# Peptides against a protein of PDB entry 5KEZ, part 22

Target 1, 320 residues: chain A of PDB entry 5KEZ
Amino acid sequence: NVAIYNPFRPWWERYQPVSYKLCTRSGNEDEFRNMVTRCNNVGVRIYVDAVINHMCGNAVSAGTSSTCGSYFNPGSRDFPAVPYSGWDFNDGKCKTGSGDIENYNDATQVRDCRLTGLLDLALEKDYVRSKIAEYMNHLIDIGVAGFRLDASKHMWPGDIKAILDKLHNLNSNWFPAGSKPFIYQEVIDLGGEPIKSSDYFGNGRVTEFKYGAKLGTVIRKWNGEKMSYLKNWGEGWGFVPSDRALVFVDNHDNQRGHGAGGASILTFWDARLYKMAVGFMLAHPYGFTRVMSSYRWPRQFQNGNDVNDWVGPPNNNGVI

## One batch from the design tools (peptide; aimed at target 1 L115 R256)

Design b2_p13_7_s3 (made by RFdiffusion4, then SolubleMPNN; from b2_p13_7, 9 letters changed)
Fold by OpenDDE base, seed 3:
Structure b2_p13_7_s3 (fold): chain B 320 residues (1-320), chain A 13 residues (1-13)
Amino acid sequence: as target 1 above (320 residues)
Amino acid sequence: GSAADFREYVQLS
């Protein structure tokens, strides 16, 4: 991914890829392979956060400022380490003036335009699908158990399916023969927009962001909410079917306090309430559970916003 | 997603 130095090596630089090489601030491919092997050998499975909707931001300077040293040129859409070129992006398909998503009520913009300047891959192209599948299959062959598909809301479900159909079975050294990768898709659906979580049920599980938002209000006793109201927690609260839900109290995005229901989100900053919420989640049968492991950072609020919400995990000069 | 895309979602939703 792009190495960003202003601010200094933020956590979100990981979501601006310039190649599919497994060399990042966390380590190289050999170290990753070693980690996967060691984890699998003790029954701990690895699921990769796969960033396949886009490459890096269009405004990033061309050069070799990347975690693996690969050259890239956002201006010309040149990513030779893949390789991608201008033919592999949706620049010509997006019809907005800026080239960015301007209206989230327009599903075509959400899928075909750039997400905050992130170069949008043309996932309709078999070439692009194959490059992504090659990346994911390499990980599968290493021994990962599945994937979180980042920014799934911004990809056409059919394109995702086409990629998934190219995936290998899991590595038989650790998984039963014929095992399929576990897939869950990040889709932010709090209602009111044309793109629905249900659009993605055919590809795998989806994130249920209503879960953490609503649970936060209940645990915080906001608006007269009571724990007793959790009697019909799950589908009874309008959530997606349990067998399609990936649930969580917070994630790396909403723990930064932004967005609809953002203030209700419980985090480790509210330790007691957070433990209650996580305990409830783990005890309740609804959905597939995910527990967040995060870190403290020097929060500095200005005009209601944490100006240090970019801060990544503890590191040694950018290297974790 | 990234912090940027999350914030953008909030602004445009």
Scores: peptide ipSAE 0.032, ipTM 0.755, DockQ to the pose 0.282
OpenDDE base, seeds 1, 2, 4, 5: peptide ipSAE 0.029, 0.030, 0.029, 0.030; ipTM 0.740, 0.732, 0.726, 0.741; seeds 1, 2 fail the geometry check

Design b2_p13_7_s4 (made by RFdiffusion4, then SolubleMPNN; from b2_p13_7, 10 letters changed)
Fold by OpenDDE base, seed 2:
Structure b2_p13_7_s4 (fold): chain B 320 residues (1-320), chain A 13 residues (1-13)
Amino acid sequence: as target 1 above (320 residues)
Amino acid sequence: GSAADFRAYVRLS
């Protein structure tokens, strides 16, 4: 991915890829292989956060300022380490003046235009699908158990399916022969937009963002809500079917207090309430559960916004 | 809310 120095190595640089090389601040490919092997040998499975909707931001300077030193040029859409060129992006397909998503009520914009300036890959092309599948299959062959698909809302479900259909079975050194990768898709659906979580059920599980948002309001006792109202928690509250849901109290994005329902999200900053929410989630049978492991950072609020919401994991002068 | 409401990605332009 790109190496950003202003601000200094933010967490979100990880979501601006310039290649599919397993070479980042977390380590190189050999170190990753070693970690996967050691984890599998003790029954801990690895699920990769796969960023396949886009490459880096359109405004990032060209050069070799990346975690593996690969050259890239956002201006010319040149990513030779893949390789991608201008033909592999949706620049001509997006019809907005800025090239960015401008209206989330337009499903075509949401999927064909750039997410906050991130260069949008043309996933309708078999070449692009194959390069992504090659990346994911390399991980499968190393021994990972599955994937979180980042920004799935911004990809056509059929394009995702086409990629998934190219995937290998899991590595038989650790998994039963014929095992398929576990897939869950990040789809932010709180209602009010044309793109729905149900559009993606055919590809695997989806994130249920209503879970953390609604649970937060209940635990906080907002609007007179009570714990006793959680008796029919799950489908009874209008959430997706349990067998399609991946549930969580917070994630790295909403932990930083963004957007609708963001204020209701419980995090480790409110330790007592957070323990209650996580405990309830683990005890209740709805959905596939995910527990957050995070870190503290020096929050500084200005006009209601944390100016340090970019801060990544603890590090030693950029080295993790 | 929209996806933009929950994402902390920074546009560098």
Scores: peptide ipSAE 0.058, ipTM 0.808, DockQ to the pose 0.133
OpenDDE base, seeds 1, 3, 4, 5: peptide ipSAE 0.056, 0.051, 0.056, 0.037; ipTM 0.796, 0.797, 0.802, 0.743; seed 5 fails the geometry check

Design b2_p13_8 (made by RFdiffusion4)
Pose (drawn by RFdiffusion4):
Structure b2_p13_8 (pose): chain A 320 residues (1-320), chain P 13 residues (1-13)
Amino acid sequence: as target 1 above (320 residues)
Amino acid sequence: SLHNMRAATQATV
């Protein structure tokens, strides 16, 4: 991923890929393989956050400011370490004047245009799908059990299916024969938009962002909500079917207060209420549960938004 | 100017 130095090494630089080499601030390929093997050998699975909708920001300066030293040039669309060229991006397919996503009532541009200027991969091309699959198969053979598909709303459900069609079964040393990767797709669907999370049920589960937003408001006793109203918690509140939901109280993004749910999302900063919300979630049968494990940062709210929400993991001059 | 997660998230929501 791009090594971003202003601001200093933000957590979200990891969502701007430069190549598919397993080389990050978290470690190299040897350390990654070692982790996956050790965890599988004690029965704990690894799920990978797959950033496949885009490469890095179109305005990032060319050079080797990358976590493995790989060269890249966003202006010329050259990512030779993969390799990707200008033919591999959606510049000619997007119809907005800016080339970015401008209107979320238009399902097409949400898919074909640049998300906040991130270079949008042409996922309809077999070559691009193959390069992504090669990356995910490398991970599957190492032994990962599934994937979080980042920014799934900005990918066509069919393109995702075409990529998944190319994946190996899970490593037969640890998983039964014919086992398939666990897929959960990050789609923020609070209603009122043309894209529905149900559009993605053919590919795997989806993140149910309504879950934590509603639970936070209820536990905080905001907007007239009471815990007694949780008697019919689940699809009775308009959530996706339980067998398609990945649920959580907060995630790494919306724990910073700017996300789906804003200030209602309970986090470790609200420890007393947070424990209650996590407890309710873990006790209730709805969904497959994910628990957040975080790091502290110097929060500094100005106008209800944290100007330090970009701060990366604890580090000494960028070393985690 | 460069990309950030806040803007991307807020736009997505």

Design b2_p13_8_s1 (made by RFdiffusion4, then SolubleMPNN; from b2_p13_8, 6 letters changed)
Fold by OpenDDE base, seed 5:
Structure b2_p13_8_s1 (fold): chain B 320 residues (1-320), chain A 13 residues (1-13)
Amino acid sequence: as target 1 above (320 residues)
Amino acid sequence: SLPNLREAIRLTV
């Protein structure tokens, strides 16, 4: 991914890829293989956060300022380490003035325009699908168990399916022969927008953002909500079917105070209430559960917003 | 309408 120094190595630089090389601040490919092997050998499975909707931001300077030193040029859409070129992006499809998503009530913008300037890949192209599949298959062959598909809301479900149809079976050294990768898709659907979680059920599980939002409200006792109302928690609260749900109390985005769910989201900053919420989630059978492991950062609120929401994991002068 | 606040976290510059 791109190396961003202003602000200094923010967490979100991870979501600006310039190649599919397994070479980041987390380590190199050999180290990753070693980790996957060690984890698999003790029954811990690895699920990769796969960033396949886009490459880096259009405003990032061209050069070799990346975690693996690969050259890239956002201006010309040149990513030779893949390789991608200008033909592999949706620039011509997006009709907004900025080239970015401007209206989330327009599904075509959401899927064909740039997410906050991130160069949007033309996933309708078999070439692009194949390059992504090669990346994911490489990971599967290493021994990962599945994937979180980042920004799935911004990809056409059919394009995702086309990629998934190219995937290998899981590595038989650790998984039964014929096993398929576990897929869960990040889709923010709190209602009020045209893109729905149900659009993606055919590809795998989806994130249920209503879960953390509603649970936070209940645990906080907002709006007269009571724990007793959780008797029909799950589908009874309008959530997606349990077998399609990936559930969580918070994630890296909404932990920063303004993501899906807003102020209702419970985090480690509210330790007691957070433990209650996580405990409830783990005890309740609805959905596939995900528990957050995060870190503290020096929050600075200005006008209700944390100006340090960019701060990444603890590091030693950029080295993790 | 305004973009989702979550997406706005991902800055490009």
Scores: peptide ipSAE 0.073, ipTM 0.819, DockQ to the pose 0.176
OpenDDE base, seeds 1, 2, 3, 4: peptide ipSAE 0.065, 0.063, 0.054, 0.055; ipTM 0.803, 0.806, 0.801, 0.796

Design b2_p13_8_s2 (made by RFdiffusion4, then SolubleMPNN; from b2_p13_8, 6 letters changed)
Fold by OpenDDE base, seed 5:
Structure b2_p13_8_s2 (fold): chain B 320 residues (1-320), chain A 13 residues (1-13)
Amino acid sequence: as target 1 above (320 residues)
Amino acid sequence: SLPNLRDAVRLTV
């Protein structure tokens, strides 16, 4: 991914890929392979956060300022380490003036235009699908158990399906023969927008962002909400079917107050309430549960927003 | 009702 120095190595640089090389601040490919092997050998499975909707931001300077030193040029859409070129992006397909998503009520924009300037891959192209599948298959062959598909809301479900159809079975050294990768898709559907979580059920599980948002309001006793109202928690509250749901109290985005849930989201900053929420989640049978492991950062609120929400994991002068 | 999302989390600069 791109190496961002202003601000200094933010967490979100991870979501600006310039290649599919397994070479980041977390380590190199050999180290990753070693970790996956060690984890699998003790029954711990690895699920990769796969960023396949886009490459880096269009405004990032060309050069070799990346975690693996790969050259890239956003201006010319040149990512030779893949390789991608200008033909592999949706620039001509997106019809907005800026090239960015301007209207989230337009599903076509949401899927064909750039997410906050991130160069949008032409996932309709078999070439692009194949390059992504090769990346994911490499990970599968290493021994990962599945994937979180980042920004799935911004990809056409059919394009995702086409990629998934190219995937290998899981590595038989650790998984039963014929096992398929576990897929869960990040789709933020809080209602009121045209893109629905149900659009993606055919590809795997989806994130249920209503879960953390609603649980937060209940635990916080907002609007007179009571724990007793959780008697029909899950589908009874309008959530997706349990067998399609990936549930969580918070994630890396909404623990920073970003988008899905706002101030209702409980985090480790509210330790007592957070423990209550996580405890409830783990005790309740609805959905597939995900527990957050995060870190503290020096929050600095200005006008209700944390100006340090970019701060990444603890590091030693940029080295994790 | 929960608000709609306009994602601006992934900054480019």
Scores: peptide ipSAE 0.076, ipTM 0.813, DockQ to the pose 0.105
OpenDDE base, seeds 1, 2, 3, 4: peptide ipSAE 0.055, 0.067, 0.063, 0.039; ipTM 0.813, 0.816, 0.812, 0.769

Design b2_p13_8_s3 (made by RFdiffusion4, then SolubleMPNN; from b2_p13_8, 6 letters changed)
Fold by OpenDDE base, seed 4:
Structure b2_p13_8_s3 (fold): chain B 320 residues (1-320), chain A 13 residues (1-13)
Amino acid sequence: as target 1 above (320 residues)
Amino acid sequence: SLPNMREYVRLTV
């Protein structure tokens, strides 16, 4: 991914890929292989956060400022380490003036335009699908158990399916023969927008953002909500079917006050309430649970916004 | 209905 130094190595640089090389702030491919092997050997499975909707931001300077030193040029859509070129992006398909998503009530914009300036890959192309599948298959062959698909809301479900159909079975050294990768898709659906979580059920599980948002409201006792109302928690609250749900109290985005849930989202900053929420989540049978492991950072609020929301995990001069 | 809000923070340079 891009190496950003202003601010200094923010967490979100991870979500701006320039190649599919396993060479990041966390280590190189050999180190990753070693980790996957050691984890698998003790029954801990690895699920990769796969950033496949886009490459880096359109405004990032061309050059070799990347975690593996690969050259890239956002301006010309040149990512030779893949390789991608201008034909592999949705620039001509997006019809907004800015080239970015301007209206989230327009499903076509949401899928075909750039997410906050991130160069949007043309996932309709078999070439692009194959390059992504090759990346994911490499990880599968290393021994990962599955994937979180980042920004799935911004990909056409059929394109995702086409990629998934190219995937290998899991590595038989650790998984039963014929096992398929575990897929969960990040889709923010709180209602009111045309894209629905149900659009993605055919590809795997979907993040249920209503879960954290509503649970936060209940535990905070907002809007007259009571714990007793959780009697029919899950589908009874209008959430997706349990077997399609990945549930969580918070994620890295809404932990920083961004995205779905707003101020209702509970985080480790509110330790007591957070423990209640996480405890309830783990005790309740609804959905596949994900527990957040985060870190403290020096929050500085200006006009309601944390100007240090970019701060990544504890690191040594940018290396994690 | 919720207003259209930025759902992701993937800041670009």
Scores: peptide ipSAE 0.106, ipTM 0.825, DockQ to the pose 0.124
OpenDDE base, seeds 1, 2, 3, 5: peptide ipSAE 0.089, 0.096, 0.101, 0.101; ipTM 0.808, 0.824, 0.824, 0.820

Design b2_p13_8_s4 (made by RFdiffusion4, then SolubleMPNN; from b2_p13_8, 5 letters changed)
Fold by OpenDDE base, seed 4:
Structure b2_p13_8_s4 (fold): chain B 320 residues (1-320), chain A 13 residues (1-13)
Amino acid sequence: as target 1 above (320 residues)
Amino acid sequence: SLPNMRDAVRLTV
């Protein structure tokens, strides 16, 4: 991914890929392979956060400022380490003036235009699908158990399916023969927009953002909500079917006060309430649970926003 | 209501 130094190595640089090389702030491919092996050997499975909707931001300077030193040129859509070129992006497909998503009520914009300037891959192209599948298959062959698909809302479900259909079975050294990768898709659906979580059920589980938002409201005792109302928690609250849900109290985005859920989201900053929420989540059978492991950073609020929301995990001069 | 937007990924430059 792009190496960003201003601010200094923010967490979100991870979500600006320039290649599919397993060479990042966390280590190189050999180290990753070693970790996966060691984890698998003790029954701990690895699920990769796969950034496949886009490459880096369109405004990032061309050069070799990347975690693996790969050259890239956002201006010309040149990512030779893949390789991608101008033919592999949705520039001509997006019809907005800015090239960015401007209206989330327009599903075509949401999927064909750039997410906040991130160069949007043309996932309709078999070439692009195959390059992504190759990346994911490499990870499968290493021994990962599945994937979180980042920004799935911004990809056509059929394109995702086309990629998934290219995936190999899991590595038989650790998984039963014929096992398929576990897929969960980041889809923000709190209602009110045309894109629905149900659009993605065919590909795997989806993130249920209503879960953390509603649970936060209840535990905070907002809007007259009571803990006793949780008796029909899950589908009874309008959430997706349990077998399609990945649930969580918070994630890396909304713990920073951004995105879906708003102020209701509980985080480790509210330790007691957070523990209650996480405890409830783990005790309740609804959905597949994900527990957040995060870190403290020096928050500085200006006009209601943390100007240090970019701060990544504890590191040694950028190396995690 | 408010759009179901993910966090804006900050761009360099």
Scores: peptide ipSAE 0.087, ipTM 0.825, DockQ to the pose 0.112
OpenDDE base, seeds 1, 2, 3, 5: peptide ipSAE 0.076, 0.070, 0.081, 0.078; ipTM 0.814, 0.814, 0.822, 0.816

## One batch from the design tools (peptide; aimed at target 1 W11 W12 H258 V307)

Design b2_p14_1 (made by RFdiffusion4)
Pose (drawn by RFdiffusion4):
Structure b2_p14_1 (pose): chain A 320 residues (1-320), chain P 14 residues (1-14)
Amino acid sequence: as target 1 above (320 residues)
Amino acid sequence: SLGWDTIKARTEAE
């Protein structure tokens, strides 16, 4: 991923890929393989956050400011370490004047245009789907059990299916024959938009962002909500079917207060209420549960938004 | 957007 130095090494630089080499601030390929093997050998699975909608920001300076030293040039669309060229991006397919996503009532541009200027991969091309699949198959053979598909709303459900069609079964040393990767797709669907999370049920589960937003408001007793109203918690509140939901109280993104739910999202900063919300979630049968494990940062709210929400993991001069 | 990329856009605008 791009090594971003202003601001200093933000957590979200990891969502701007430069290549598919397994080489990050978290470690190299040897350390990654070692982790996956050790965890599988004690029965704990690894799920990978797959960033496949885009490469890095179009305005990032060319050079080797990358976590493995790989060269890249966003202006010329050259990512030779993969390799990707200008033929591999959606510049000619997007119809907005800016080339970015401008209107979320237009389902097409949400898919074909750049998300906040991030170079949008042409996922309809077999070559691009093959390069992504090669990356995910490398992970599957190492022994990962599934994937979080980042920014799934900005990918066509069919393109995702075409990529998943190319995946191996899970490593037969640890998983039964014919096992398939667990897929959960990150789609923020609070209603009122043309894209529905149900559009993605053919590919795997989806993140149910309504879950934590509603639970936070309820536990905080905001907007007239009471815990007694949780008697019919689940689809009764308009959530996706339980067998398609990945649920959580907060995630790494919206725990910073800017996200789906804003200030209602309970986090470790609100420890007393947060424990209650996690407890309710873990006790209730709805959904497959994910628990957040975080790091502290110097929060500094100005106008209800944290100016330090970009701060990366604890580090000494960028080393985690 | 409601995602992480809103932080990126805001930072670049500074």

Design b2_p14_1_s1 (made by RFdiffusion4, then SolubleMPNN; from b2_p14_1, 8 letters changed)
Fold by OpenDDE base, seed 3:
Structure b2_p14_1_s1 (fold): chain B 320 residues (1-320), chain A 14 residues (1-14)
Amino acid sequence: as target 1 above (320 residues)
Amino acid sequence: TLGGERIYARARAK
């Protein structure tokens, strides 16, 4: 991915890929392989956050400022380490003036335009699908158990399916023969927009962002909410079917007040309430649970926004 | 940010 130095190595640089090489702030491919092996050997499975909707931001300077040193040129859509070129992006499909998503009520924009400037891959192309599948299959062959598909809302479900149909079975050294990768898709659906979580049920589980948002209001006792109202928690609250839901109290985005959930989201900053919410989540049978492990950073609020929301985890000169 | 938006910072340059 892009190596950003201003601000100094922010967490979000990980979501700006310039190649599918497995050398990052966390280590190189050999170290990753070693980690996966060690984890699998003790029954801990690895699920990779796969960023496959886009490459890096359109405004990033061309060069070799990347975690693997690979050259890239956002301006010309040149990512030779893949390789991708201008033919592999949706620039010609997006009809907005900016090239970015401007209206989330337009499903076509949401899927064909750039997410906040991130260069949008043309996932309709078999070439692009194959490059992504090769990346994911490499990880599968290393021994990962599945994937979180980042920004799934911004990909056509059929394109995702086409990629998933190219995937290998899991590595038989650790998984039963014929096992398929576990897939959960990040889809932000709080209602009111045309893209629905149900559009993605066929590909795997979907993040249920209503879960953390609503649970936060209840635990915080906002709007007269009571714990007793959780009696029909799950589908009774309008959430997706349990067998399609991946649930969580917070994630890295809404922990910082961004994305879905807003101020209702409980985080470790509110330790007592957060423990209550996480405890409830783990005790309740609805959905597949995910627990957040995060870190403290020096928050500085200006005009209601944390100017340090970019701060990544504790590191040694940018290396995790 | 809006409910469906990612953080703008994801696409920052420099």
Scores: peptide ipSAE 0.118, ipTM 0.816, DockQ to the pose 0.326
OpenDDE base, seeds 1, 2, 4, 5: peptide ipSAE 0.111, 0.115, 0.116, 0.118; ipTM 0.808, 0.820, 0.814, 0.811; seeds 2, 5 fail the geometry check

Design b2_p14_1_s2 (made by RFdiffusion4, then SolubleMPNN; from b2_p14_1, 9 letters changed)
Fold by OpenDDE base, seed 3:
Structure b2_p14_1_s2 (fold): chain B 320 residues (1-320), chain A 14 residues (1-14)
Amino acid sequence: as target 1 above (320 residues)
Amino acid sequence: TLGIERLYARARAK
């Protein structure tokens, strides 16, 4: 991915890929293989956050400032380490003046235009699908158990399906023969927009962002909410079917006050309430649970916003 | 909107 130095190595640089090479600030491919092997050998499975909707931002300077040293040129859509070229992006398909998503009520824009400047891959193309599948299959062959598909809302479900159909069975050294990768898709659906979580049920589980948002409200006792109202928690609260839901109290985005959930989201900053929420989540049978492991950072609020929301995990001069 | 805020943070250096 792009190596960002201003601010200094933010967490979100990981979501601006320039190649599918497994060399990042966390380590190289050999170290990753070693980690996957060691984890699998003790029954801990690895699920990769796969960024496949886009490459890096359109305004990032061309060069070799990347975690693996690969050259890239956003301006010319040149990512030779893949390789991608201008033909592999949706620049010509997006019809907005800016090239970015301008109206989230337009599903076509949401899928075909750039997400806040992130170069949008043409997932309609078999070439692009195949390159992504090769990346994911490489990970599967290493021994990962599945994937979180980042920014799934911004990809056509059919394109995702086409990629998934190219995937190998899981590595038989650790998984039963014929096992399929576990797929969960990040889809932010709080209602009010045309793209629905149900559009993605056919590909795997989806993130249920209403879960953390509503649970936070209840635990905080906002708007007269009571724990007793959780008797029909899950589908009874309008959430997606349990067998399609991946649930969580917070994630890396809304932990920082961003994304779906708003101020109701509970985080480790409110330790007692957070433990209550996480405990409830783990005790309740609804959905597939995900627990957040995070870190403290020096929050500095200006005009209601944390100007240090970019801060990544503890590191040694950028190396984790 | 909340979604835009999230995405803005993710693509701050674009």
Scores: peptide ipSAE 0.068, ipTM 0.823, DockQ to the pose 0.351
OpenDDE base, seeds 1, 2, 4, 5: peptide ipSAE 0.041, 0.046, 0.044, 0.043; ipTM 0.784, 0.798, 0.794, 0.794

Design b2_p14_1_s3 (made by RFdiffusion4, then SolubleMPNN; from b2_p14_1, 9 letters changed)
Fold by OpenDDE base, seed 3:
Structure b2_p14_1_s3 (fold): chain B 320 residues (1-320), chain A 14 residues (1-14)
Amino acid sequence: as target 1 above (320 residues)
Amino acid sequence: TLGVEKIYAEEKAK
């Protein structure tokens, strides 16, 4: 991915890929392979956060400022380490003036235009699908158990399906023969927009962002909410079917106080309430649970926003 | 920032 130095190595640089090389601030491919092996050998499975909707930001400077030193040129859409070229992006397909998503009520924009400047891959192309599948299959062959598909809301479900159909079975060294990768898709659906979580049920589980948002209001006792109201928690609260839901109290995005639940989201900053929420989540049968492991950072609020929300995990000069 | 901006943009559009 792109190596960002201003601010200094933010967490979100990981979501700006320039290649599919397993060479990042966390380590190289050999180290990753070693970790996966060690984890699998003790029954801990690895699920990869796969960034396949886009490459890096449009405004990032061309060069070799990347975690693996690969050259890239956002301006010309040149990512030779893949390789991708200008033909592999949706620049001509997006019809907005900026090239970015301007209206989230337009499903076509949401899927064909750039997400906050991130170069949008043309996932309708078999070439692009195949390059992504090769990346994911490499990970599967290493021994990962499945994937979180980042920014799934911004990909056409059919394109995702086409990629998934190219995937190998899981590595039989650790998984039963014929096992398929576990797939969950990040779809932010809090209602009010045309794209629905249900659009993605056919590909695997989806993130249920209503879960953390609503649970937060209950635990915080906002709006007169009571724990007793949780008797019909899950589908009774309008959430997706349990067998399609991946649930969580917070994630790395909404932990920082914006969107996808807003201020209701409970985090480790509110330790007592957070423990209550996580405890409830783990005890309740609804959905597939995910527990957040995060870190403290020097929060500094200005005009209601944390100006240090970019801060990544504890590191040694950018290396985790 | 990318992540925050992503989420913020979606929220703002609602």
Scores: peptide ipSAE 0.026, ipTM 0.720, DockQ to the pose 0.241
OpenDDE base, seeds 1, 2, 4, 5: peptide ipSAE 0.023, 0.025, 0.024, 0.024; ipTM 0.698, 0.708, 0.698, 0.700

